# Peptides against a protein of PDB entry 7QUU, part 14

Target 1, 43 residues: chain A of PDB entry 7QUU
Amino acid sequence: DAVEPSVEKEYKKIISFRDTVFEGKHQQFLVPNNVRLKFLRDR

## One batch from the design tools (peptide; made by RFdiffusion4, then SolubleMPNN)

Design b1_p12_3_s4 (from b1_p12_3, 6 letters changed)
Fold by OpenDDE base, seed 2:
Structure b1_p12_3_s4 (fold): chain B 43 residues (1-43), chain A 12 residues (1-12)
Amino acid sequence: as target 1 above (43 residues)
Amino acid sequence: SEEEKLYQELLR
């Protein structure tokens, strides 16, 4: 999916934060693009 | 937990 660069940048920050919080605690999971975009809009 | 809350926030 073509995600706007600004949205992708923000998403990467959120995923980095998630991965830091969940590192060693949970398996990595993929967030679908629609969920990702919804989260970014609704956060 | 805070971690569970974050997962729910990302997946809702």
Scores: peptide ipSAE 0.040, ipTM 0.521, DockQ to the pose 0.180
Fold by OpenDDE base, seed 1:
Structure b1_p12_3_s4 (fold): chain B 43 residues (1-43), chain A 12 residues (1-12)
Amino acid sequence: as target 1 above (43 residues)
Amino acid sequence: SEEEKLYQELLR
């Protein structure tokens, strides 16, 4: 099934956050807590 | 930190 555009958008923010932290830039992207928790739970 | 926790979760 196609991922809902809203979920995909928030997933991309989480990945961008990870990459920014890894690069040492420490830029935090705003991700809703429910999306964040779902992503972490589904891993 | 919360950021570190999230980072570690994403690396697994």
Scores: peptide ipSAE 0.042, ipTM 0.522, DockQ to the pose 0.183
Fold by OpenDDE base, seed 3:
Structure b1_p12_3_s4 (fold): chain B 43 residues (1-43), chain A 12 residues (1-12)
Amino acid sequence: as target 1 above (43 residues)
Amino acid sequence: SEEEKLYQELLR
């Protein structure tokens, strides 16, 4: 299913922030969709 | 902040 452009925009912010937070630690992980959705709901 | 909320969600 096509993700709404507004929702996709917020997911991109989450991924960008994740990468910034962990780049200095040489750590990478995939942010689970449930975490992304929780962040958007609690925002 | 939104950054702090996201940080808490990612690292919980």
Scores: peptide ipSAE 0.039, ipTM 0.555, DockQ to the pose 0.206
Fold by OpenDDE base, seed 4:
Structure b1_p12_3_s4 (fold): chain B 43 residues (1-43), chain A 12 residues (1-12)
Amino acid sequence: as target 1 above (43 residues)
Amino acid sequence: SEEEKLYQELLR
């Protein structure tokens, strides 16, 4: 089944944020606070 | 912070 476009967008943001952390750049990738909190809650 | 928690969760 195709992942809903909204879920895919959120996932891509989280992956980009992870990659930024792994690269040690600590650049605030613009993950909205609601997406951040949802990720923490659903994990 | 919530950001620190997110970093820890992403690193798991």
Scores: peptide ipSAE 0.033, ipTM 0.484, DockQ to the pose 0.163

Design b1_p12_4_s1 (from b1_p12_4, 6 letters changed)
Fold by OpenDDE base, seed 2:
Order: sequence, then C-alpha cells, then structure tokens
Structure b1_p12_4_s1 (fold): chain B 43 residues (1-43), chain A 12 residues (1-12)
Amino acid sequence: as target 1 above (43 residues)
Amino acid sequence: EDKEIYEKLLRE
C-alpha cells in the first residue's frame, strides 16, 4: 500500500521529533503507546 | 484510514 506523500511527510516529522526528544533529554521515558496516540489525536 | 497508518508507523 503506497502511503500518500503528505502522510509520509508528517510521519517523518513525528519520528524526527520523537528521536530528538528521546535522544537528547528523555532516554528514561517509556512513553506508553496510549499516551503517544493521545498526542497524535490532540493535534 | 489515517489512524491505521499512524498505528502501523508507531509499531515500526
């Protein structure tokens, strides 16, 4: 299934933000999947 | 559609 170029671009931003936040300051936060899904729904 | 794509991408 080809992911639409718009959705792939938004995904790359979310992953880059995740990796920047987790690598730099928060290596100890196991963010539960339900909390990740809340941050995606509240945007 | 978007929700299933996001749930797939969060599991990879």
Scores: peptide ipSAE 0.040, ipTM 0.525, DockQ to the pose 0.061
Fold by OpenDDE base, seed 1:
Structure b1_p12_4_s1 (fold): chain B 43 residues (1-43), chain A 12 residues (1-12)
Amino acid sequence: as target 1 above (43 residues)
Amino acid sequence: EDKEIYEKLLRE
């Protein structure tokens, strides 16, 4: 199944965001889920 | 729909 290049780019942004937020190198800003989703869409 | 996909990907 060829994942559309748009969906793959979006997935890579989500994983990079996850790793940045969960790897303990950034203070867990309890960013509300709606603001997290906006941040991922606006990038 | 998009929100649930993002919430899965953030938990995986």
Scores: peptide ipSAE 0.043, ipTM 0.537, DockQ to the pose 0.057; fails the geometry check
Fold by OpenDDE base, seed 3:
Structure b1_p12_4_s1 (fold): chain B 43 residues (1-43), chain A 12 residues (1-12)
Amino acid sequence: as target 1 above (43 residues)
Amino acid sequence: EDKEIYEKLLRE
């Protein structure tokens, strides 16, 4: 399925944000799904 | 639609 270039660019930002939030000292925090969705809406 | 896409992307 061809993902639109805009949606792919947003996807890459979401993955980079996920990886940054789950890297290092944050790897121990079960970020609740509601908090994850808040950080995605605030960018 | 966007919310279900974001929830899927956070689980993968």
Scores: peptide ipSAE 0.039, ipTM 0.522, DockQ to the pose 0.061; fails the geometry check
Fold by OpenDDE base, seed 4:
Structure b1_p12_4_s1 (fold): chain B 43 residues (1-43), chain A 12 residues (1-12)
Amino acid sequence: as target 1 above (43 residues)
Amino acid sequence: EDKEIYEKLLRE
């Protein structure tokens, strides 16, 4: 399935944010799947 | 469709 270029751009931002938040803290915050999905819906 | 791709990217 071809991911739309706009959707791919938003995914790259979310991954970069994830990596920055988790690498910068050395803490595996178990972010529950429902909290992750809420963060994505509110954008 | 978007929700399933988001759920994959959050699990990797």
Scores: peptide ipSAE 0.041, ipTM 0.534, DockQ to the pose 0.062

Design b1_p12_4_s2 (from b1_p12_4, 5 letters changed)
Fold by OpenDDE base, seed 1:
Structure b1_p12_4_s2 (fold): chain B 43 residues (1-43), chain A 12 residues (1-12)
Amino acid sequence: as target 1 above (43 residues)
Amino acid sequence: EDKKLFEKLLRE
Protein backbone atom coordinates (compact mmCIF):
# COMPACT_ATOMS: atom_id res chain seq x y z
CA ASP B 1 0.00 0.00 0.00
CA ALA B 2 1.54 3.29 -1.13
CA VAL B 3 1.13 6.00 1.54
CA GLU B 4 -0.48 9.03 -0.12
CA PRO B 5 2.06 11.92 -0.48
CA SER B 6 -0.24 14.20 1.59
CA VAL B 7 -0.37 11.66 4.45
CA GLU B 8 3.42 11.10 4.30
CA LYS B 9 3.96 14.88 4.72
CA GLU B 10 1.74 14.91 7.83
CA TYR B 11 3.66 11.90 9.26
CA LYS B 12 6.97 13.76 8.74
CA LYS B 13 5.46 16.60 10.84
CA ILE B 14 4.76 14.10 13.68
CA ILE B 15 8.45 13.08 13.67
CA SER B 16 9.61 16.72 13.53
CA PHE B 17 7.25 17.65 16.39
CA ARG B 18 8.43 14.69 18.52
CA ASP B 19 12.10 15.57 17.99
CA THR B 20 11.42 19.25 18.79
CA VAL B 21 9.59 18.31 22.04
CA PHE B 22 12.39 15.91 23.11
CA GLU B 23 14.99 18.62 22.39
CA GLY B 24 13.08 20.84 24.92
CA LYS B 25 12.47 23.55 22.25
CA HIS B 26 8.67 23.41 22.76
CA GLN B 27 6.35 22.76 25.68
CA GLN B 28 4.24 19.57 25.30
CA PHE B 29 1.10 21.76 24.82
CA LEU B 30 2.71 24.27 22.39
CA VAL B 31 2.00 22.72 18.98
CA PRO B 32 3.71 24.84 16.25
CA ASN B 33 1.32 25.77 13.41
CA ASN B 34 3.60 24.10 10.78
CA VAL B 35 3.39 20.67 12.58
CA ARG B 36 -0.39 20.70 13.23
CA LEU B 37 -1.80 17.40 11.96
CA LYS B 38 -4.70 18.42 9.70
CA PHE B 39 -5.53 14.84 8.62
CA LEU B 40 -6.27 13.79 12.25
CA ARG B 41 -9.27 16.20 12.24
CA ASP B 42 -10.75 14.70 9.04
CA ARG B 43 -10.40 10.99 10.03
CA GLU A 1 -3.49 1.09 9.22
CA ASP A 2 -2.80 4.83 9.84
CA LYS A 3 -2.96 4.31 13.65
CA LYS A 4 -0.26 1.58 13.48
CA LEU A 5 2.01 3.85 11.41
CA PHE A 6 1.34 6.74 13.82
CA GLU A 7 2.24 4.53 16.82
CA LYS A 8 5.41 3.34 14.97
CA LEU A 9 6.49 6.95 14.25
CA LEU A 10 6.06 7.85 17.96
CA ARG A 11 8.25 4.87 19.08
CA GLU A 12 11.13 5.21 16.55
Scores: peptide ipSAE 0.056, ipTM 0.597, DockQ to the pose 0.050; fails the geometry check
Fold by OpenDDE base, seed 5:
Structure b1_p12_4_s2 (fold): chain B 43 residues (1-43), chain A 12 residues (1-12)
Amino acid sequence: as target 1 above (43 residues)
Amino acid sequence: EDKKLFEKLLRE
């Protein structure tokens, strides 16, 4: 199944967020409003 | 489905 380009872009943001949280960079990530996962609302 | 994949991606 081809992942829609919009959904793929959101997954890349999740992975980047995960990697940033796990890298021990305790920067208080204000999750930027542009990282808000939209696809999780509709399913 | 997407929620389950998201929860998987956060645990890996």
Scores: peptide ipSAE 0.045, ipTM 0.580, DockQ to the pose 0.052
Fold by OpenDDE base, seed 3:
Structure b1_p12_4_s2 (fold): chain B 43 residues (1-43), chain A 12 residues (1-12)
Amino acid sequence: as target 1 above (43 residues)
Amino acid sequence: EDKKLFEKLLRE
């Protein structure tokens, strides 16, 4: 199934957020506003 | 559903 380009962009943000959260087991992450997942709030 | 997908993507 082809993932819609809008959904793929949000998945790339999830991966970037994951990598940020896992690399920083000891830092308070300011999650950048561009990495915030909008679709997880609206469904 | 989106929460389960998010939890999957965090484990991959």
Scores: peptide ipSAE 0.039, ipTM 0.559, DockQ to the pose 0.050
Fold by OpenDDE base, seed 4:
Structure b1_p12_4_s2 (fold): chain B 43 residues (1-43), chain A 12 residues (1-12)
Amino acid sequence: as target 1 above (43 residues)
Amino acid sequence: EDKKLFEKLLRE
């Protein structure tokens, strides 16, 4: 089954969020606005 | 299926 391009894009954001938060590459929890999942913007 | 892929992506 081919993953829809929209779903793949949200998965890439989850990976980028993981790498940002868990690799300690950001000394501040500044989640870049491009890495925010759409469902987290409307809450 | 999506939940298994999500769980895989969190463990990599």
Scores: peptide ipSAE 0.046, ipTM 0.582, DockQ to the pose 0.047

Design b1_p12_4_s3 (from b1_p12_4, 4 letters changed)
Fold by OpenDDE base, seed 4:
Structure b1_p12_4_s3 (fold): chain B 43 residues (1-43), chain A 12 residues (1-12)
Amino acid sequence: as target 1 above (43 residues)
Amino acid sequence: EDKELFEKLLKE
């Protein structure tokens, strides 16, 4: 199943955020409001 | 579906 390019970009952002949190680099990632997955925006 | 995929991506 071809994952839509928009959805693949959101997954790559989640993986990058995970890797950054696990590396102990608590740099204040201002997660741009645009990196909030669409389903997390409506809560 | 999206929640299960998110939980998989957090475990990989």
Scores: peptide ipSAE 0.030, ipTM 0.512, DockQ to the pose 0.048
Fold by OpenDDE base, seed 1:
Structure b1_p12_4_s3 (fold): chain B 43 residues (1-43), chain A 12 residues (1-12)
Amino acid sequence: as target 1 above (43 residues)
Amino acid sequence: EDKELFEKLLKE
């Protein structure tokens, strides 16, 4: 199971974005399940 | 494969 280096680099950016957005706000943003699917359907 | 890895990384 070797994740392609290009794909791994994109996932690291998504994690870093998540961590930056959520560490800057000590608030559990309940991301509605409906928003989770819109970002993955527009590609 | 990529979608399952993405779903795992969003649960960590």
Scores: peptide ipSAE 0.030, ipTM 0.531, DockQ to the pose 0.060
Fold by OpenDDE base, seed 5:
Structure b1_p12_4_s3 (fold): chain B 43 residues (1-43), chain A 12 residues (1-12)
Amino acid sequence: as target 1 above (43 residues)
Amino acid sequence: EDKELFEKLLKE
């Protein structure tokens, strides 16, 4: 199943956020406060 | 589907 390019872009932000939070890599990925992932909004 | 994939991505 081809992940839609929009969904893949959101997953890349999650992975980057995970790596920032859990690996202690202090790259402030400014996840824009408005990028609630669509799957977290569709609840 | 999206929730299960998210839970997998958080565990890797």
Scores: peptide ipSAE 0.029, ipTM 0.516, DockQ to the pose 0.051
Fold by OpenDDE base, seed 2:
Structure b1_p12_4_s3 (fold): chain B 43 residues (1-43), chain A 12 residues (1-12)
Amino acid sequence: as target 1 above (43 residues)
Amino acid sequence: EDKELFEKLLKE
């Protein structure tokens, strides 16, 4: 099944956000464990 | 399907 190019772009943004949070470059984005990103709630 | 793939990508 070919992953739609829109879905692949969304995953690349999530990975980039993760890596940026783990590298400590954005310590201001403590995503609380209860903040399901609104896009994950509706799919 | 998308949620399970997302949870895998957050754990790796």
Scores: peptide ipSAE 0.028, ipTM 0.516, DockQ to the pose 0.057

Design b1_p12_4_s4 (from b1_p12_4, 6 letters changed)
Fold by OpenDDE base, seed 3:
Structure b1_p12_4_s4 (fold): chain B 43 residues (1-43), chain A 12 residues (1-12)
Amino acid sequence: as target 1 above (43 residues)
Amino acid sequence: EDKKIFEKLLKE
């Protein structure tokens, strides 16, 4: 299954935002996989 | 479907 290039770009932005938000002081928080996926399930 | 796409992109 090929991912549509538009959809792939949106997921890459969400990943980059996640990584930026959880950098530095937030690296100490083991973000459960269920919380990381919440932003994708509510759309 | 979206979860499987996201799990693939997390392994790249």
Scores: peptide ipSAE 0.033, ipTM 0.550, DockQ to the pose 0.058
Fold by OpenDDE base, seed 4:
Structure b1_p12_4_s4 (fold): chain B 43 residues (1-43), chain A 12 residues (1-12)
Amino acid sequence: as target 1 above (43 residues)
Amino acid sequence: EDKKIFEKLLKE
């Protein structure tokens, strides 16, 4: 099953966020409001 | 389906 490239890009952002949090690099990721997953925007 | 994709990508 081919994952839609849009969905794969959203999951890769979650993984990058995980890896950054676990590396202890609490750089204030100003998660741009645009990086909020589409399904998290409507809540 | 999305959960299985996420679980695969978490293992990469």
Scores: peptide ipSAE 0.038, ipTM 0.570, DockQ to the pose 0.049
Fold by OpenDDE base, seed 2:
Structure b1_p12_4_s4 (fold): chain B 43 residues (1-43), chain A 12 residues (1-12)
Amino acid sequence: as target 1 above (43 residues)
Amino acid sequence: EDKKIFEKLLKE
């Protein structure tokens, strides 16, 4: 199944935002494997 | 399907 290039770009923005937030102020947020963001549970 | 893409991109 070909990932739509639009969907891949959206996830890359989420990752870049995560990395920017973690590098700047929170070097230790272990996202627990059970803390799935609700938006990833319904898709 | 989207979850597998996200889990793949989180490992890169």
Scores: peptide ipSAE 0.035, ipTM 0.561, DockQ to the pose 0.063
Fold by OpenDDE base, seed 1:
Structure b1_p12_4_s4 (fold): chain B 43 residues (1-43), chain A 12 residues (1-12)
Amino acid sequence: as target 1 above (43 residues)
Amino acid sequence: EDKKIFEKLLKE
């Protein structure tokens, strides 16, 4: 199941927004793309 | 479930 590159780019923006707004962490945790995709598949 | 949350966040 290849996620379209456009959709993956938007997922990365929303995760970065969430992490900035809710965690106050200006550190982009370089969450590997495979770990980000697991959170999106399991729910 | 996370896909629905994501689709909601994309529309805001």
Scores: peptide ipSAE 0.028, ipTM 0.500, DockQ to the pose 0.115

Design b1_p12_5_s1 (from b1_p12_5, 6 letters changed)
Fold by OpenDDE base, seed 3:
Structure b1_p12_5_s1 (fold): chain B 43 residues (1-43), chain A 12 residues (1-12)
Amino acid sequence: as target 1 above (43 residues)
Amino acid sequence: KLKKLDEFLEKV
């Protein structure tokens, strides 16, 4: 299944957000887990 | 390239 270029762009944002939030490279963004999950569901 | 997204969405 070819994902539409628009949808692939939003998926790349979600992956980039995941990597920023979960890969521990920025302990300076103590985003609460509930706010993290809300941001991913509201987009 | 989306396998990592699917695996993430399954955990959320």
Scores: peptide ipSAE 0.034, ipTM 0.529, DockQ to the pose 0.053
Fold by OpenDDE base, seed 2:
Structure b1_p12_5_s1 (fold): chain B 43 residues (1-43), chain A 12 residues (1-12)
Amino acid sequence: as target 1 above (43 residues)
Amino acid sequence: KLKKLDEFLEKV
């Protein structure tokens, strides 16, 4: 399944926001690559 | 909708 280019741009924004939040508050926690968006799945 | 995001995040 190809992700539409519009949807890919939204996903890149979500990743950038995640990374900014983690860098700003949690520079001490290597977020494992498997700590996927559990906080978005539980909503 | 979130399953497709998870599948995308596996590839990036």
Scores: peptide ipSAE 0.049, ipTM 0.552, DockQ to the pose 0.076
Fold by OpenDDE base, seed 5:
Structure b1_p12_5_s1 (fold): chain B 43 residues (1-43), chain A 12 residues (1-12)
Amino acid sequence: as target 1 above (43 residues)
Amino acid sequence: KLKKLDEFLEKV
């Protein structure tokens, strides 16, 4: 299954956000609300 | 909806 390049960019942002949270740097990176992955909210 | 994300995270 090929991941679309747009979706891959969003997944890379999740990974970067995860890694920032695990590094305790969550407060240093304001993830802009438009980068806030809508598909994690729409449960 | 998260299955494709999990499959991507397994590859990175």
Scores: peptide ipSAE 0.044, ipTM 0.554, DockQ to the pose 0.054
Fold by OpenDDE base, seed 4:
Structure b1_p12_5_s1 (fold): chain B 43 residues (1-43), chain A 12 residues (1-12)
Amino acid sequence: as target 1 above (43 residues)
Amino acid sequence: KLKKLDEFLEKV
């Protein structure tokens, strides 16, 4: 299944958000699930 | 290419 270029762009933003929030040198911010879901819906 | 996204969605 070929992922549409627009959808692949949004997936790259989600991965970049993961890397910034969870893998970054910034303390693992316990981002509440409601804030994560808002980030996914508002884009 | 999506394996890293699947691993993220399992943690949400």
Scores: peptide ipSAE 0.033, ipTM 0.531, DockQ to the pose 0.053

Design b1_p12_5_s2 (from b1_p12_5, 5 letters changed)
Fold by OpenDDE base, seed 2:
Structure b1_p12_5_s2 (fold): chain B 43 residues (1-43), chain A 12 residues (1-12)
Amino acid sequence: as target 1 above (43 residues)
Amino acid sequence: KLKKLEEFLEKV
């Protein structure tokens, strides 16, 4: 399924927010591939 | 490029 260009823009914002949060406080925190980011689902 | 994004979003 081709992701719509609108949806791809929202996903880029989520990635940029993630990267900003990690750069500021947790540059060494490798999120394991199996750890669901509960804080993004609970909002 | 999308495959890495899909793999990330399945984990969010």
Scores: peptide ipSAE 0.034, ipTM 0.547, DockQ to the pose 0.061
Fold by OpenDDE base, seed 5:
Structure b1_p12_5_s2 (fold): chain B 43 residues (1-43), chain A 12 residues (1-12)
Amino acid sequence: as target 1 above (43 residues)
Amino acid sequence: KLKKLEEFLEKV
């Protein structure tokens, strides 16, 4: 199953956000707004 | 929706 290019972009943002958080860097570096998923921002 | 994300995360 091919992942739609728009969905792949959002998955790459999830990965980049994950990696920033799990590396403990989320307190050291502001996660860029383009890497923040909307559903995590609205809670 | 989550299954496709899991399958993508396993490949990257």
Scores: peptide ipSAE 0.044, ipTM 0.565, DockQ to the pose 0.047
Fold by OpenDDE base, seed 3:
Structure b1_p12_5_s2 (fold): chain B 43 residues (1-43), chain A 12 residues (1-12)
Amino acid sequence: as target 1 above (43 residues)
Amino acid sequence: KLKKLEEFLEKV
């Protein structure tokens, strides 16, 4: 399944927001992708 | 919608 270019742009913004929030809290830990995805699901 | 985001995040 190809992701529509508009939807991919929104997903890249969500990724960038996730990474900024996690980098600010966890400068010492490689947060596993499953834990990063949980944070987006619990909102 | 969330499942497609998860599948996208596993590829990036």
Scores: peptide ipSAE 0.050, ipTM 0.563, DockQ to the pose 0.073
Fold by OpenDDE base, seed 4:
Structure b1_p12_5_s2 (fold): chain B 43 residues (1-43), chain A 12 residues (1-12)
Amino acid sequence: as target 1 above (43 residues)
Amino acid sequence: KLKKLEEFLEKV
């Protein structure tokens, strides 16, 4: 199934958010797990 | 191209 270009753009933002929050490359944002889960459920 | 997103959503 071809993912619409708009949807692929939103998926890239979710991946970038993951990499920022989980891969420790930005040690400045301890985002709590409940805030992470809210961001994923509200979309 | 979305395997990294699928692997992320499976963990949530």
Scores: peptide ipSAE 0.032, ipTM 0.533, DockQ to the pose 0.053

Design b1_p12_5_s3 (from b1_p12_5, 5 letters changed)
Fold by OpenDDE base, seed 1:
Structure b1_p12_5_s3 (fold): chain B 43 residues (1-43), chain A 12 residues (1-12)
Amino acid sequence: as target 1 above (43 residues)
Amino acid sequence: KLEKLEEFLKKV
């Protein structure tokens, strides 16, 4: 099954967030509702 | 939808 290019872009953001957390470079910030991953809104 | 994410995260 091919992953849609829009879905792949969201998966790359999740990976970048994971890697930022593991590197200890994550900051406490309020994520605006418009910047939240669409993947998490469809639940 | 989650299964495809879990499979993708196992490959990267």
Scores: peptide ipSAE 0.046, ipTM 0.589, DockQ to the pose 0.050
Fold by OpenDDE base, seed 2:
Structure b1_p12_5_s3 (fold): chain B 43 residues (1-43), chain A 12 residues (1-12)
Amino acid sequence: as target 1 above (43 residues)
Amino acid sequence: KLEKLEEFLKKV
C-alpha cells in the first residue's frame, strides 16, 4: 500500500517531534507550530 | 490505521 503524500507529511512531523523529544531531554520543548500533530482522529 | 504508522516508524 502506497502511503498518501499527505499522510507521509504527518509521519515526518511525528519523527521530527520524536527526535526533538530525544534531543530535548534537557531543553524546554519549543515544538514548532508546524510540528503540531493534528492527531489523526481517523480510527 | 495505526499499523501503517507503526510500520513507518520501524523503517525511519
Scores: peptide ipSAE 0.040, ipTM 0.579, DockQ to the pose 0.050
Fold by OpenDDE base, seed 4:
Structure b1_p12_5_s3 (fold): chain B 43 residues (1-43), chain A 12 residues (1-12)
Amino acid sequence: as target 1 above (43 residues)
Amino acid sequence: KLEKLEEFLKKV
């Protein structure tokens, strides 16, 4: 099953967020508002 | 719809 390129981009953001949280780097990633997952924008 | 995300997260 091919993942749509737009969906793959959102999945890569979830992975980058996971890896950031698990690396213990509580660097305040000011997750730029453009990196916010689209489904998190409407709340 | 979440199953595809879980399968993707298991592969990476």
Scores: peptide ipSAE 0.039, ipTM 0.573, DockQ to the pose 0.045
Fold by OpenDDE base, seed 5:
Structure b1_p12_5_s3 (fold): chain B 43 residues (1-43), chain A 12 residues (1-12)
Amino acid sequence: as target 1 above (43 residues)
Amino acid sequence: KLEKLEEFLKKV
């Protein structure tokens, strides 16, 4: 099953967020509201 | 939707 390119971009953002949180780099990435994952915006 | 994310996160 190929992951849609739009969905892959969102999954890469989740990985980058995970890695940032686990690396103890508490840079409050003010994730710009445009970079929020679509499934987190629809809540 | 979450199952595809879990499968993707197991590959990366």
Scores: peptide ipSAE 0.043, ipTM 0.580, DockQ to the pose 0.049

Design b1_p12_5_s4 (from b1_p12_5, 6 letters changed)
Fold by OpenDDE base, seed 2:
Structure b1_p12_5_s4 (fold): chain B 43 residues (1-43), chain A 12 residues (1-12)
Amino acid sequence: as target 1 above (43 residues)
Amino acid sequence: KLKKLEEFLKKV
């Protein structure tokens, strides 16, 4: 099953968020607007 | 849908 390019973009955001949290660069969980998942914006 | 995310996160 090919991952749709839209879905791959959302998965890359999850990775970028993970890596940013592990790097300790966010003492406050401020998810950058570029790393926000679409389903977290619709709420 | 979640299984495909788990498989992707294991590869990257």
Scores: peptide ipSAE 0.049, ipTM 0.594, DockQ to the pose 0.046
Fold by OpenDDE base, seed 5:
Structure b1_p12_5_s4 (fold): chain B 43 residues (1-43), chain A 12 residues (1-12)
Amino acid sequence: as target 1 above (43 residues)
Amino acid sequence: KLKKLEEFLKKV
């Protein structure tokens, strides 16, 4: 089953977010606007 | 939907 290119793009953002969070260097990290998941913007 | 994410995260 191929992952749709739009879905793969959102999964890559989840990975970039994970890696930024787990690098342990920021008690508050500013999530860059490119790494923000679309479903977190629509609230 | 979550199973496809888990399979993707196992490959990367």
Scores: peptide ipSAE 0.055, ipTM 0.603, DockQ to the pose 0.046
Fold by OpenDDE base, seed 3:
Structure b1_p12_5_s4 (fold): chain B 43 residues (1-43), chain A 12 residues (1-12)
Amino acid sequence: as target 1 above (43 residues)
Amino acid sequence: KLKKLEEFLKKV
């Protein structure tokens, strides 16, 4: 199953967030407003 | 749909 390009973009944001949290870098990532996860409202 | 996310996170 190919992941839809729109869904893949949201998954890449989740990965970037995970990696940021895991690296323990208390750097205030200025997450550009455009990189905010549109909450995956998929049950 | 969470299973597809878990499968994606295992590949990256």
Scores: peptide ipSAE 0.060, ipTM 0.607, DockQ to the pose 0.049
Fold by OpenDDE base, seed 4:
Structure b1_p12_5_s4 (fold): chain B 43 residues (1-43), chain A 12 residues (1-12)
Amino acid sequence: as target 1 above (43 residues)
Amino acid sequence: KLKKLEEFLKKV
């Protein structure tokens, strides 16, 4: 099953978020508004 | 739809 390139980009953002949370770097995630998952924009 | 995300996250 090929993952749509748009869906793969959103999955890579989830991984980057996971990895940054688990690295113990509680650096205040100024999650750039561009890294916000599109499905989290509608609420 | 969530199952495909879980399968992707297990491969990376």
Scores: peptide ipSAE 0.052, ipTM 0.598, DockQ to the pose 0.046

Design b1_p12_6_s1
Fold by OpenDDE base, seed 5:
Structure b1_p12_6_s1 (fold): chain B 43 residues (1-43), chain A 12 residues (1-12)
Amino acid sequence: as target 1 above (43 residues)
Amino acid sequence: DKLYEQIEEAEK
Protein backbone atom coordinates (compact mmCIF):
# COMPACT_ATOMS: atom_id res chain seq x y z
CA ASP B 1 0.00 0.00 0.00
CA ALA B 2 1.17 3.55 -0.77
CA VAL B 3 2.18 5.56 2.33
CA GLU B 4 0.28 8.84 2.58
CA PRO B 5 2.50 11.80 1.57
CA SER B 6 1.88 13.45 4.98
CA VAL B 7 3.22 10.41 6.88
CA GLU B 8 6.26 10.15 4.61
CA LYS B 9 7.11 13.85 5.17
CA GLU B 10 6.83 13.51 8.96
CA TYR B 11 9.02 10.40 8.93
CA LYS B 12 11.74 12.18 6.91
CA LYS B 13 11.74 15.02 9.48
CA ILE B 14 12.17 12.56 12.38
CA ILE B 15 15.10 10.81 10.65
CA SER B 16 16.76 14.12 9.75
CA PHE B 17 16.47 15.23 13.39
CA ARG B 18 17.91 11.92 14.67
CA ASP B 19 20.83 12.05 12.25
CA THR B 20 21.62 15.65 13.26
CA VAL B 21 21.50 14.94 17.04
CA PHE B 22 23.61 11.76 16.84
CA GLU B 23 26.05 12.89 14.13
CA GLY B 24 29.49 11.43 14.88
CA LYS B 25 28.26 9.54 17.99
CA HIS B 26 27.50 6.15 16.38
CA GLN B 27 24.38 6.09 18.61
CA GLN B 28 21.32 4.31 17.22
CA PHE B 29 18.00 4.08 19.02
CA LEU B 30 17.00 0.43 18.91
CA VAL B 31 13.21 0.66 18.76
CA PRO B 32 11.67 -2.68 19.79
CA ASN B 33 9.66 -4.28 16.95
CA ASN B 34 6.46 -4.43 19.06
CA VAL B 35 6.57 -0.65 19.76
CA ARG B 36 7.33 0.11 16.09
CA LEU B 37 4.45 -2.08 14.84
CA LYS B 38 2.00 -0.52 17.35
CA PHE B 39 2.95 3.01 16.23
CA LEU B 40 2.39 2.13 12.55
CA ARG B 41 -0.94 0.34 13.24
CA ASP B 42 -2.46 3.12 15.37
CA ARG B 43 -1.68 5.81 12.77
CA ASP A 1 4.14 -1.62 3.28
CA LYS A 2 6.41 1.16 1.91
CA LEU A 3 6.67 2.78 5.38
CA TYR A 4 8.23 -0.38 6.89
CA GLU A 5 10.89 -0.40 4.15
CA GLN A 6 11.73 3.28 4.77
CA ILE A 7 12.15 2.67 8.54
CA GLU A 8 14.35 -0.41 7.94
CA GLU A 9 16.60 1.56 5.54
CA ALA A 10 16.92 4.42 8.08
CA GLU A 11 17.92 1.97 10.88
CA LYS A 12 20.92 0.63 8.80
Scores: peptide ipSAE 0.026, ipTM 0.477, DockQ to the pose 0.058
Fold by OpenDDE base, seed 4:
Structure b1_p12_6_s1 (fold): chain B 43 residues (1-43), chain A 12 residues (1-12)
Amino acid sequence: as target 1 above (43 residues)
Amino acid sequence: DKLYEQIEEAEK
């Protein structure tokens, strides 16, 4: 399935935000794939 | 789904 360009853009922002906030941290919020996918689709 | 693959790769 082709991902909508808007959804792909929002996903990249979420990853960039995660990487920035948790840079140098050993703790990460584990968000299950199904929850993340629901969030991206419902926006 | 391409989005599933991207998520799986970014979580490794």
Scores: peptide ipSAE 0.025, ipTM 0.476, DockQ to the pose 0.052
Fold by OpenDDE base, seed 2:
Structure b1_p12_6_s1 (fold): chain B 43 residues (1-43), chain A 12 residues (1-12)
Amino acid sequence: as target 1 above (43 residues)
Amino acid sequence: DKLYEQIEEAEK
């Protein structure tokens, strides 16, 4: 399935924000695959 | 899904 361009843009913003906020903290948030799937389907 | 690949790469 083709990823909707809107979802891809929003994801890139989330990653950029994460990387900026946690710069120097080396903190990663692992989101379970099932939660990610639900989040993407509910949008 | 291309989005899942991007998520996996961004979590590395």
Scores: peptide ipSAE 0.026, ipTM 0.479, DockQ to the pose 0.055
Fold by OpenDDE base, seed 3:
Structure b1_p12_6_s1 (fold): chain B 43 residues (1-43), chain A 12 residues (1-12)
Amino acid sequence: as target 1 above (43 residues)
Amino acid sequence: DKLYEQIEEAEK
């Protein structure tokens, strides 16, 4: 499925921020699926 | 949005 370029760009920024803050410890920062989806929708 | 559908599919 095609994602709008604006939404994809914002998502990539969020992932880049996460990866920078957690330095590969992202497995220790488990965001529940419902919270993750809500965060993306509320932007 | 298609991004939400992709995340929901990848997290199943």
Scores: peptide ipSAE 0.027, ipTM 0.424, DockQ to the pose 0.049

